# Ledger of designs, part 283: peptides against a protein of PDB entry 9GMZ

Target 1, 343 residues: chain A of PDB entry 9GMZ
Amino acid sequence: TGFPLELLTRPATERLAYFENYTVAHPRLKEVYEILMRTIAEPAGASFIFVYGASGVGKTTLRLRVEQKLTELALPKLESDRARVPVVGIEAIAPESRYFNWKEYYTRALITLEEPLIDHKFDYGVRGISRDNFGKINVESKVVAPALRRALENALIHRHPDVFFVDEAQHFGKVASGYKLQDQLDCLKSLANMTGILHCLLGTYELLTFRNLSGQLSRRSVDIHFRRYCADSPEDVQAFKSVLLTFQQHLPLAETPNLVDHWEYFYERTLGCIGTLKDWLKRVLSDALDREATTITLKDLQKRALSVAQCQKMFKEIQEGERQLSETEADVQNLRSALGLGA

## One batch from the design tools (peptide; made by RFdiffusion4, then SolubleMPNN)

Design b2_p27_2_s4 (from b2_p27_2, 11 letters changed)
Fold by OpenDDE base, seed 5:
Structure b2_p27_2_s4 (fold): chain B 343 residues (1-343), chain A 27 residues (1-27)
Amino acid sequence: as target 1 above (343 residues)
Amino acid sequence: RRTFAESVEEEYEKFEEALKKLKEEEE
């Protein structure tokens, strides 16, 4: 069954919101979801989970689904433990400067942990951190990053989430020097160690650089590769076509568009990244709804497609990431062979 | 009301059915 037919009589905003909230449970998303949920449940002494993959592969969708599931699983316990937050998720902001803004990061994390719906007020013990009359956290400009860190450490200990998510975590790596990147990783490691809270960093293949910089993080990290669909795999092509079929059924339009017949064009402009595909279709749907169109045409798709130049850039970044991973796999195989463990 | 997990599983089952249908149409 596709979208609820009643949506055809609803405002464009509701129709768009339906599609925005819709998630295709495609095989790669399911696989990574299961691995991530298992790892959160049984971290086996890990302090970090790294989820890496192409931009637009669907990492934010994965995060939101895990956050929702962890919240649902915690509901029975939240009645007895009113201080507990089951999960916290933030998005790392791209620094405007060559320096990651830790003050902003800690502030955002505190605001997210201390959503007004938590009845149990926490005293941060830090001057200049307060709740307003609406329960929103207010951080005065005079509060320095080390004080915000201590407040966050105390909040994380008190709220004891099962995991702390950081989306777009490659932005930690956008520092001008490798030394500064190491310092940032050491800060994150220290935060995880001091709080005992599992950190999950989601990001692009730029997260692979974190593996090379901290041999101590690698020993206490679990790595999850969120792969795109590859056109050289018949199974991946079939999965990609099935995603298109599912999306065409869930576009709240009077006439079901034939997306599957254009699968090669969709693949060319998404590189097998389902998040990129969904975002493209959202833009096209928005345009169609604004025109009160009954369906989506190839011309509508072309109008909102990523440019060939954008796709080429994205593909180069993907190829570099996939190459680095393949080299690592080959190194493991070579090591096994050299140890006499067989191929 | 179905849990989110149940909803995800249902959507996955539909996806697998759609995948099977596409494979059968190519044979």
Scores: peptide ipSAE 0.084, ipTM 0.709, DockQ to the pose 0.434; fails the geometry check
Fold by OpenDDE base, seed 3:
Structure b2_p27_2_s4 (fold): chain B 343 residues (1-343), chain A 27 residues (1-27)
Amino acid sequence: as target 1 above (343 residues)
Amino acid sequence: RRTFAESVEEEYEKFEEALKKLKEEEE
């Protein structure tokens, strides 16, 4: 099974779009997808889901696939309930200052909840929030953060999504002081409690620092670790090679490149992160299509690879995150042992 | 023009089939 052969006669833009839209199923993505879907369906009183893992592990792909499935499952009901939105997803922005911009967060969340496809006009009860003739939300600069929060609470209650996704959620932790971080956590907790909407925060291992600062969030949260593939695990190496084989079959080129034979080089430059691998292959495919090349060579791969220095930096960040999780697991085991609970 | 819904459904069916194959390979 490979790409549709008809793509070889199609424009470069269509070939590239095919590869961009193609998602490789792999064991870690399957596992995390199943856990996340189950947790969304049966949150068991949780208000938060934390999905953490390496940068480029595939968290955005996971989010998009869950959003697609939740939308599909909701479609029969959306015909009768035109006010409902099945899922909402935003990306948290890195603060330009030492302070997280809550006004910008609430504005983006409101704009995303009120997509033009929603025929049902809702009055937010807030002066300076309006819809244009195309149904697009406009927020005037004079609207203050507390008013935007109330508008978002009302919108979330009215639209009743199954989950609210926040991608790059580690950006909530990028604040000047621990006190302000606690206030941010309390703000998110209050929003989830007031709306009754489950929040899923996706991020890097920096999200663990944010999670650990609120013992109250930890009591009402489910944790999902999206692991990379590790070269010291034979099963993980086999899964990584299988992903390379699948990508090799789905590159819309006249000659199938042999990616699997170069698996060590791919692992060295991706650290077992499938998102990083896909992005790399996408760049190389784009270059090959621009040159009307029949295949991808090792030289083409090398031209678009991350530098060794970039990989070393990313690897240190991963190792620190994996270490923190291992220490937390050991602490839980030590606590159980100290309580006289069997390991 | 395929609707967004039809595009989502087709992508999801392909993903479910791939997940099912992975499950069958694990059993």
Scores: peptide ipSAE 0.018, ipTM 0.456, DockQ to the pose 0.118
Fold by OpenDDE base, seed 1:
Order: structure tokens, then sequence, then C-alpha cells
Structure b2_p27_2_s4 (fold): chain B 343 residues (1-343), chain A 27 residues (1-27)
């Protein structure tokens, strides 16, 4: 079953919004979703979950789907505990300066945690944090980072989310020359320990650097690899073609485009990343709707494709991440051998 | 209102149906 045919008579804005809100289910998304949901339900003493994978693999889609599910599961309990927030999710901002802005991070986390119009006014015990007449949190410029941290710790303890999501978490690693990435990890570890709240960091393969820097975090972390589809796997190629077939049926155009016949070109320009594919098709759909086109053509696709140079850069970053993971398996074998455990 | 869980299951069923159709077209 494709898109609702009544969309063909609707404004371009509604047609685009339909496609933007549509999520294609695919095997890797299902697998990672099930693992993540199970780990959140039964963390087994873990303080961190690391979800890593290629840029554009679909990590943000995964986060949003888990947030929706956790909210639905919590609804019966929220009737009895009106102070509780089931889940909180933020995106880490790339620092404009050489240093990660912890003040901005704490401010955004606090705003997001308190955005739910929760009838219960919580006193954060910090001067310069107020609610406006609309219930939005305002943080005065004079409030220092340690005070914001304390406010966030108190808010997390009071609201007790099942998980705290940080998307684009590789931005914690963008530390200036002279600052230790270890200090950032110790700060996050301290926040998780002080609040007792499970943290889930989603990001690129740069998150593997965080995993390796703290042997203490490693003992209290669960790792989830969100893999791309690989062209050397017949099963992965079939899954990728099925995603294309599903997208072509859900593009709200008068004539269904044949995307599947061009699967190799789509693979070349997305590297098997479904998020990259969806974003590409959104741009092409927007252009087609602006022209009142009945369908999309290969020329329309080519106009909005990533350049070969961009794809080559992205592919090198993916290969380096996949290599680091494969070397970790070899390192486990070397460690076992060094411990006198047979291969 | 369909629960998100129901919506996800329906999306997975649609994906499995699409996968089945592709296999039938390749045979």
Amino acid sequence: as target 1 above (343 residues)
Amino acid sequence: RRTFAESVEEEYEKFEEALKKLKEEEE
C-alpha cells in the first residue's frame, strides 16, 4: 500500500510533510531498536549506552522512535507520578569555539527536560533560573556552568527519565588542543553517577574514542553498532532495494517513479545509509512539487545527489570506523592469547 | 489513535511485503 491518493489534490506543503513524517522500516533499524529498548528496560548496572554508526545511517530516526515508544509505555505511570518525564533527548551542538560549551549543554538539557508543561513547579535552588508566563525556562546570562549542572542534576533526579539521549555526541570529542577528552568523559560519568540516570550517546564512529579512553566507562557501558547496508552482502542489497521500493510507493506524486532500477546509483551516493537516502529524496521531492511535476527523473536525482568527492570523503570515514571495530575483535583475540586463554 | 507500536509493526509488515514482492519479481 502506497501513500494516500487524496494527497495528490492537497497543497505541496502537505505532500512534503507526509513524506518527511514517513519512516521506512528496515532490518538494521528493527534490530538496533529491539536491542536499545531491551537495554533501556534492563540496563544491568550500565550507566551508558553508546550507539555508533555512519553519518546518515538513521540514528536520529532510531532515537525519535524510541522516545515515542518510551512515552507510550510510561503513560499509565504518568497518571500516578505527574512529576516524571519518561525520556529526554537533546542534540549536542558543535562548538563554534575550540571548547565544548558546557553552559549551553546544561541550559539546553534543562530547557528540554522542563518543556513538558508539568503542573509541578520545581525549585532548582539556583538563582537566575526562572519560568516565564508561558512556563518556559529562562536562564539568565549570569548563571555559571556549575550552578546549571546542579540544577540539571536536581531536575534529572526529580523527573527520573528512563534514559537521557544525547544525539551527535561525537561533538563532546571536539576539544581544543590542551584539553583532555578524558575531562569531558569524567564530567558525563559524574552526571550519570550523581543522578542515577542512564545516558545514551548516539553519534558517529568518533564515539569509539570515548569507549577506549575510560576503562571505567567501558565496564558500565553497552555498545550498539548501527551498521549500514553493504553491497558485498546479497541480503543487505536486497534490504536496500526493498527500502527503495517502499520509498517509491510513498512519494506523493501522480506517477510512481522507478527508483529500484537505479539502485546502484542510489547505493553509490548514499553508501547504504538510509537517512542519507531519505534526505536526498526529500530534496528531490521538494523540487518536483515546486515545479508541479507528475514524477521524478534521473536528472532530478542527479541535481540533488551528493558529489563523488563528498561520497569518497564519507566512505573513508566509514572505512576507518569499520576498521577500528574489526581491529577490536583482533585485539580481543590478542588479549586472550596474552592471558593464556586459547584462541 | 494508532499506538506508535502498532504503526511500527504496520511499517515492518509493509517492508516484509515489499521484500516478498521483490523476491517474486526476481524469480
Scores: peptide ipSAE 0.024, ipTM 0.587, DockQ to the pose 0.461
Fold by OpenDDE base, seed 2:
Structure b2_p27_2_s4 (fold): chain B 343 residues (1-343), chain A 27 residues (1-27)
Amino acid sequence: as target 1 above (343 residues)
Amino acid sequence: RRTFAESVEEEYEKFEEALKKLKEEEE
């Protein structure tokens, strides 16, 4: 089934919003979603989930879909427990300095925990944290990071989310020294342990460097690799073409564009990353709607494509991440061989 | 069998409708 045909008579803003909100259930997204949902439901003593993959693979889409599903599953319980929040999701900010800004992290987490719809007033026990008449948290500048941490710990315990998501979590690793990186990991580990809340860190392959520094986290973490589609796999090519077919059916245009015939060009400029593909198509759709076009052409695609130089940079970052994972797989095989477990 | 996308969209639409109803009942 394609887009609702009624959209063709609707404003450009509504047509664009439809496509923006539309999510293709592609095989890799479905697989990672199922693993993530299962792991959240049954963490088996894990304190962390690491979801890593290429930039633009669709990690934010995955997070949002899991947040939606967890919220839906919690709705019947939220009627009886008005203090509960089913899920919390924040984005980690890139540090402006050699140090991660924990004060900002804790503040953002607290603000996210206090959705205006939560009538249940919680006292954080910290001076300089207040709620306005609309339930919005205000954190005074005088509140120090240790006090904000205690407030967040108390809030997480009280709200008891099934998971705490941190998107762009590779930003925790952007610290000037390996020792400080270990301290950041220990800080997160302590927060998870003190609250009993499962943390899910989503990030690029740079997150592997962060994950690998703590052999202790590996015992209490589940790893989920969100793979891109690879052109050397016939199954992955078929899946990627199927995504293009689905997107072309859900572009709210009078004439269905033939995206599938250009699959190699789409692959070249997205590296098999569906988020990158969606963002590209969104830009092209916006341009088409602005000029009241009936369809999208190859020229329209070319105008909004990533440059070859951008794709080459992104591909190098992907290759380095995939190499690190391949080395880990080789290490597992070497370990199995050394243990006398056949390959 | 509904596709994963269709199931998630329908679930999301129901959620948005439920949230909208909850907001309307609070207002």
Scores: peptide ipSAE 0.027, ipTM 0.422, DockQ to the pose 0.040

Design b2_p27_3_s1 (from b2_p27_3, 14 letters changed)
Fold by OpenDDE base, seed 5:
Order: sequence, then structure tokens, then C-alpha cells
Structure b2_p27_3_s1 (fold): chain B 343 residues (1-343), chain A 27 residues (1-27)
Amino acid sequence: as target 1 above (343 residues)
Amino acid sequence: SAAAKEEEERIRELAKEIEKETKELEE
């Protein structure tokens, strides 16, 4: 089991694209995928799903795989309901300013909802929103954020996706004051309530601060923790080594590199985050292909590794997030014990 | 060591499971 051997005769671009598109269904990804798919199918009155975890744990990969599966499952129904979009996913952009750009968010969401060659042209009833000859939405600069919001609400109602994904959702939290963060939560809550569309926010542990600010959202939200692999768990170490073994088999090189023997170095520079690992290996593979190298060496890995300073920063952010979650788990356990419920 | 061989086999088994699950996610 490995990459198609025919790739060795293909251009470097095709070999790199193969590895880029290859998704390792590692145990944590599978677990979170199953929970997320189940929650989307049966939201039980939830309006929000929060998926949080370390940067580079694989949240974007999770989103894309769920979007693919929801699209596939909807295909038979889309033949009868040509207006329906099964899923919509956007990435929240880091604001250049201290303020989240709602106008840009609504514009991107509208564009994403209308990108499919959907036969039914929905008229948003908003002056300055037009479609080009290719059906692409054009939003004039004069269109104000409240008008874009109404257009998005109408589009979401008309297209009726099973879920609306917002990746990098911690960018909503980058507002300088807790009050502005609450206003952003209230805006999202209002959008979900007005449309009846389930929202899934994916982000770093900074998303926990966002989640905790709205006691009303907590009652209508499902939380999913996308954990990294921990070096203090023998099971997690074995899983991490197995992921390395899988990646080494899927690197389209003439000689299979031994990544597993270097597992400690890979762990040191990824913190058990498989997305970080994949991105690192992609950079190293690109360099190897450019040199027409037959394999990857430790020196090639070292050239593209994250710096120790970057890893230390990322690790502090992870530790703080994991601490906040552990405190919450302890509080639940203490509450159960105080209620006379067994642990 | 026998323990190292057993660990290597467990890693290989888990990698086969990951490969199976990967295919199931692509289907």
C-alpha cells in the first residue's frame, strides 16, 4: 500500500499535487469527523457547533472532508431541488484592522453560496449585487453591510445548506474589547436564528474565549475538541508513528524515506499536530522534487522545520487551551460528585 | 528486542487501519 508507482514518471507538479490531496484518516481526525457528521445530521436544536484545537491539528482538512461527504450525500436530492446547496464553507479572514470586516465576510459568504452553476438565479433584491455572464456575484463597493446581511439571510434560506462552516473562526475574537466580541456573537446568533441554518465554527483554542462569553449560545451549541497527539500517551505515540509510516508510503519518491526512525524529531517540531506534519512534509517533498532527489534526508527535514521558537510559542498556546478544557472537565466532575452522581 | 518488534508490528497494523479509513473517506 502506497502511492501509485506511475507517479514516478510524472511531472513534479503532479507528484506534489498527489501528496497535497492525500488525506491521512488518522484516529483523531476520524473520531472528530464521525462526531461532526452525526451532529450535523442530528443537531437536536443546536444552532452552533464549535470545533476547536491546536493550530495545524487538521481542522481545515476535517471541514473539506465533511463538505465533500455532505455534497455527495445530497447529490440525489439536488437533482429534484436545483436551488439547494448542501453545504457552504468559508474561511474567516484575519482583520487588517482591530475590527472584524463584516462586509467582507458577508460578501465572501454570498460568493461561495452562488459559485455553483445553480440554474436558479436567485435575485437578492439588493441594488449593487449583480451576476456576471458566468453567474459570479459581483458586489459593488456602495453596498452596505446591513444590505449584504439581508442578502446572505435570503440566500441561506433559499439555498438551505445543512451546515454553514466558518474556518479560522478565532478571527472573530480578535476584537479589542469583550463588548465587541459579544456583539459579534449576537450577530452570528441572529444570522443562525433568522435563517434556521446550523453554523459550525472551526478555530484554535482562542475560540473557547468566544464560546464562553455567550451563556445563551452555550445552551444551543455542541462542542467538539480536536485533540493533538500527546507524547505522554503510549497510544498517541503509536498513532503518531503510524501516521509517519503512512506518510512515508505516500511520498512519491523513488526510495521510501524512513520517517518513523525520526519520530521524536517530528513530534518536537509538530507538537503532535498532523496538519503541521503534512505541511512540513509537503515543503520538503517540493524541495526534493525540485532537486530530482530519490529520497528525503534528515538534512532536508531540518531545512524546512519550524524553528524552536515557533514551536515554543505554539506549545504555550496549546497548553493554555488544554488547561482551560481540563478545568472545565474538572468542574463537571466536581458538580457530578456534589450532586451524588458517580464520577 | 522482542518488544521493539511487537511495537513495529502494532504500528504497521495501525497504519493499515489508517489506510483503510483513508480509502473509506475518499469513497
Scores: peptide ipSAE 0.421, ipTM 0.909, DockQ to the pose 0.887
Fold by OpenDDE base, seed 2:
Structure b2_p27_3_s1 (fold): chain B 343 residues (1-343), chain A 27 residues (1-27)
Amino acid sequence: as target 1 above (343 residues)
Amino acid sequence: SAAAKEEEERIRELAKEIEKETKELEE
């Protein structure tokens, strides 16, 4: 069942908003969603979940859907425990300097934890943290990072979310030396251990650097690889074509465009990443609506496609990440073989 | 070709599953 036909009589803004809000539950998203939801429900002593995959694979979409579901599942409990927050999600910001800005991270985390809708005023025990008349947290510039950390630890303990999400978590790894990277990991481990809150780090394959640096993390972390669709897999090609078919049915245009016939071009310019595909289609739809076009043409697609140079860069980053994973798997197999354990 | 029709049918079936799963994720 495609888009509601009534949208064809609606303003371009409403038609675009429909497509923006439409989430395709593609097979890889569903698989990772189910694994992530199960892992959050039963962490089995894990303190961390790592979700890694290509840029534009759909990690943010995954996070938002999990946040929505966890919030929904918690609603009955929130009526009795008004202090509880079911889930917290933040995006890590790329540091302007060689050092990750922990002060900003803690501040953003506190602000996100303490949405104005939470009636229960929590005393952070830290001077320079206040609430305005609307319940919004204000953090004075004089508050130092260690004090903000304590405030966040106390807030996480008090609010007791089922999971703390950090999107774009590869930004923790943007440090000049391996030593500094270990310090960042130890800081995150300490926060998770002190609060007892499960942390989920979502990011690019640069997160694998965190995995490789800490043999101790491997015992307390669950790894989830959010794979792209691969053109060398007939099943993945079929899934990718089915996603194109789904999107073409949900483009609120008078004439349904045939996206499936152009699947190779879509694959070439998205590398099998559905987030990249959706964002491309949003841009093309916006242009089509602005022109009052009845459909989308190949020429319209070409106008908004990523350049070949951008795709080549993204593909190299993907290949390096996939290689690192394959080497790790091979190393495990070699270790097992060397131990006399079957492959 | 018969193979192309079978592929189209499989794609349509999978798209129907995606639509179902999408609705289930929105509920």
Scores: peptide ipSAE 0.408, ipTM 0.905, DockQ to the pose 0.873
Fold by OpenDDE base, seed 1:
Structure b2_p27_3_s1 (fold): chain B 343 residues (1-343), chain A 27 residues (1-27)
Amino acid sequence: as target 1 above (343 residues)
Amino acid sequence: SAAAKEEEERIRELAKEIEKETKELEE
């Protein structure tokens, strides 16, 4: 159990890379992974999957592991269908302007879908989209958003991925008015309907606003809540301590640090979010390796911790999201009771 | 305390399960 001891003789870059690539399959990650994999395999007429949870809970890690697994499972079929892409995943960028940049979104989606490994040239039927001598897609600045959308629709139909992932999808909601948010959702819905491709949107609790805006999306969507670990649950505290124990065993240092004894401090500065915990430990490990330190100390942890003010802000955002979910669950129960279906 | 030892044992068991599940996700 633990890291390969031979890493202690390796360069600092290899030690850091080991820890960066190490994914802890903690109970909440495994649960959400299994639900997501089953939902992708059997969407039951759903057009959307919403995966929402706290910032730093591990949504990007979840996406990457699902992308890997879907690729592995598709390999035997890809030998017979060389046009097929098993999965496509992009990150939505926060708009620099008050408006979501659909042109940039479609361009990034096309570039990701048509990565150089696809030997089969596809004609998008759009002037100003070409491949360079290295097989990379070039989109001329003159190509307008409606033309890029048609190119993406045709590419998605031709490549037929099992799912289209959009990470940080709350950025679709960063519009100055509710009307613009509805327009964004209708645009995404239209893309999913025209292509027949299942879309998975991963993001913060701000994605809950999307669910409430369209009664038609709610009928064709599956919701997955990626929960943090809660300090008021003894089971969650035990799981969180077990994650700390796993991380301390996988830090490639000469002396194993005792992280578990400091679990309350780790919880205070991560709010039970394992992604935040891993990123904190990466920063601390990098500093320790730069100093050729044999271990990490509480002082090393404190130097790279999020500030109390940052934690308070993140906690307010989490509490608001968890409250909205609790209210929605109560509203469903009230509706069921009012319909005579029982609680 | 006996309770602290029992908690430590439960944490170790959960950590072994996490390590097993981690390997299963990498295979």
Scores: peptide ipSAE 0.410, ipTM 0.905, DockQ to the pose 0.885
Fold by OpenDDE base, seed 4:
Structure b2_p27_3_s1 (fold): chain B 343 residues (1-343), chain A 27 residues (1-27)
Amino acid sequence: as target 1 above (343 residues)
Amino acid sequence: SAAAKEEEERIRELAKEIEKETKELEE
């Protein structure tokens, strides 16, 4: 089934919003979604989940869909437990400085955790944290990072989310020294241990650096690889073409564009990353709607495509990540073989 | 070719599955 045909009579803003909000449940997204939902429901003593994959693979979309589902599943309990928040999700910001801003991180986490709809006033036990008339948390500039951490620990304990999501979590790793990276991991580990809240870190393959540095996190973490579609796999190519077919049916244009015939060009400029594909199509759709165009053309696609140089850079980063994972898998197999367990 | 038609059919079937799963994720 394509887009609602009534959208063709609606304003360009509404047509664009439809496509923006449309989430293609592509096979890799579904697979990772199911694994993630199961792991959140049954963490089996895990304190961390790592979801890693290429930039633009769809990790943010995955997070948002899991947040929506966890919220929906929690609704019956939220009626009885007004203090509970089912899920909290933040995006880690790339530090402007060589150092991760923990004060900002804790502040954003607190603000996100304290949604306006929660009637229950929580005393954070920290001076300079208040709730405004709109229910938003205000953190005074005088509040220091250790106090914000304690406030967040208390808030997480009180609100009892099923999971705490941190998107773009590779930004924790952008610290100038390996020592500071370890301190950050120890800080996150301590937060998870003190609160008993499951943390899910979503990010690029740079998260593997975090995974390798902490042998202690390894014992209490679940790893989920959000793979891109690979051109070397006929099944992945078919899935990618099916995603293109789905998107072309959901572009709110008078004439359905033929995206599938251009699948190689789409693959070349997205590297099999569906988020990159969606963002590209969104830009092209916006341009088409602004021109009141009936369809999109290859020329329209070319105008908004990532450059070859950008794709080459992204591909090198992907190859390095995939290599590191392949080496880890080989190491596990070698260990199993050495233990006499078989491959 | 027959193979191209079969591939097109498989792609169409997968797209229908994606649409079904998309709807299930929105419910």
Scores: peptide ipSAE 0.415, ipTM 0.907, DockQ to the pose 0.869

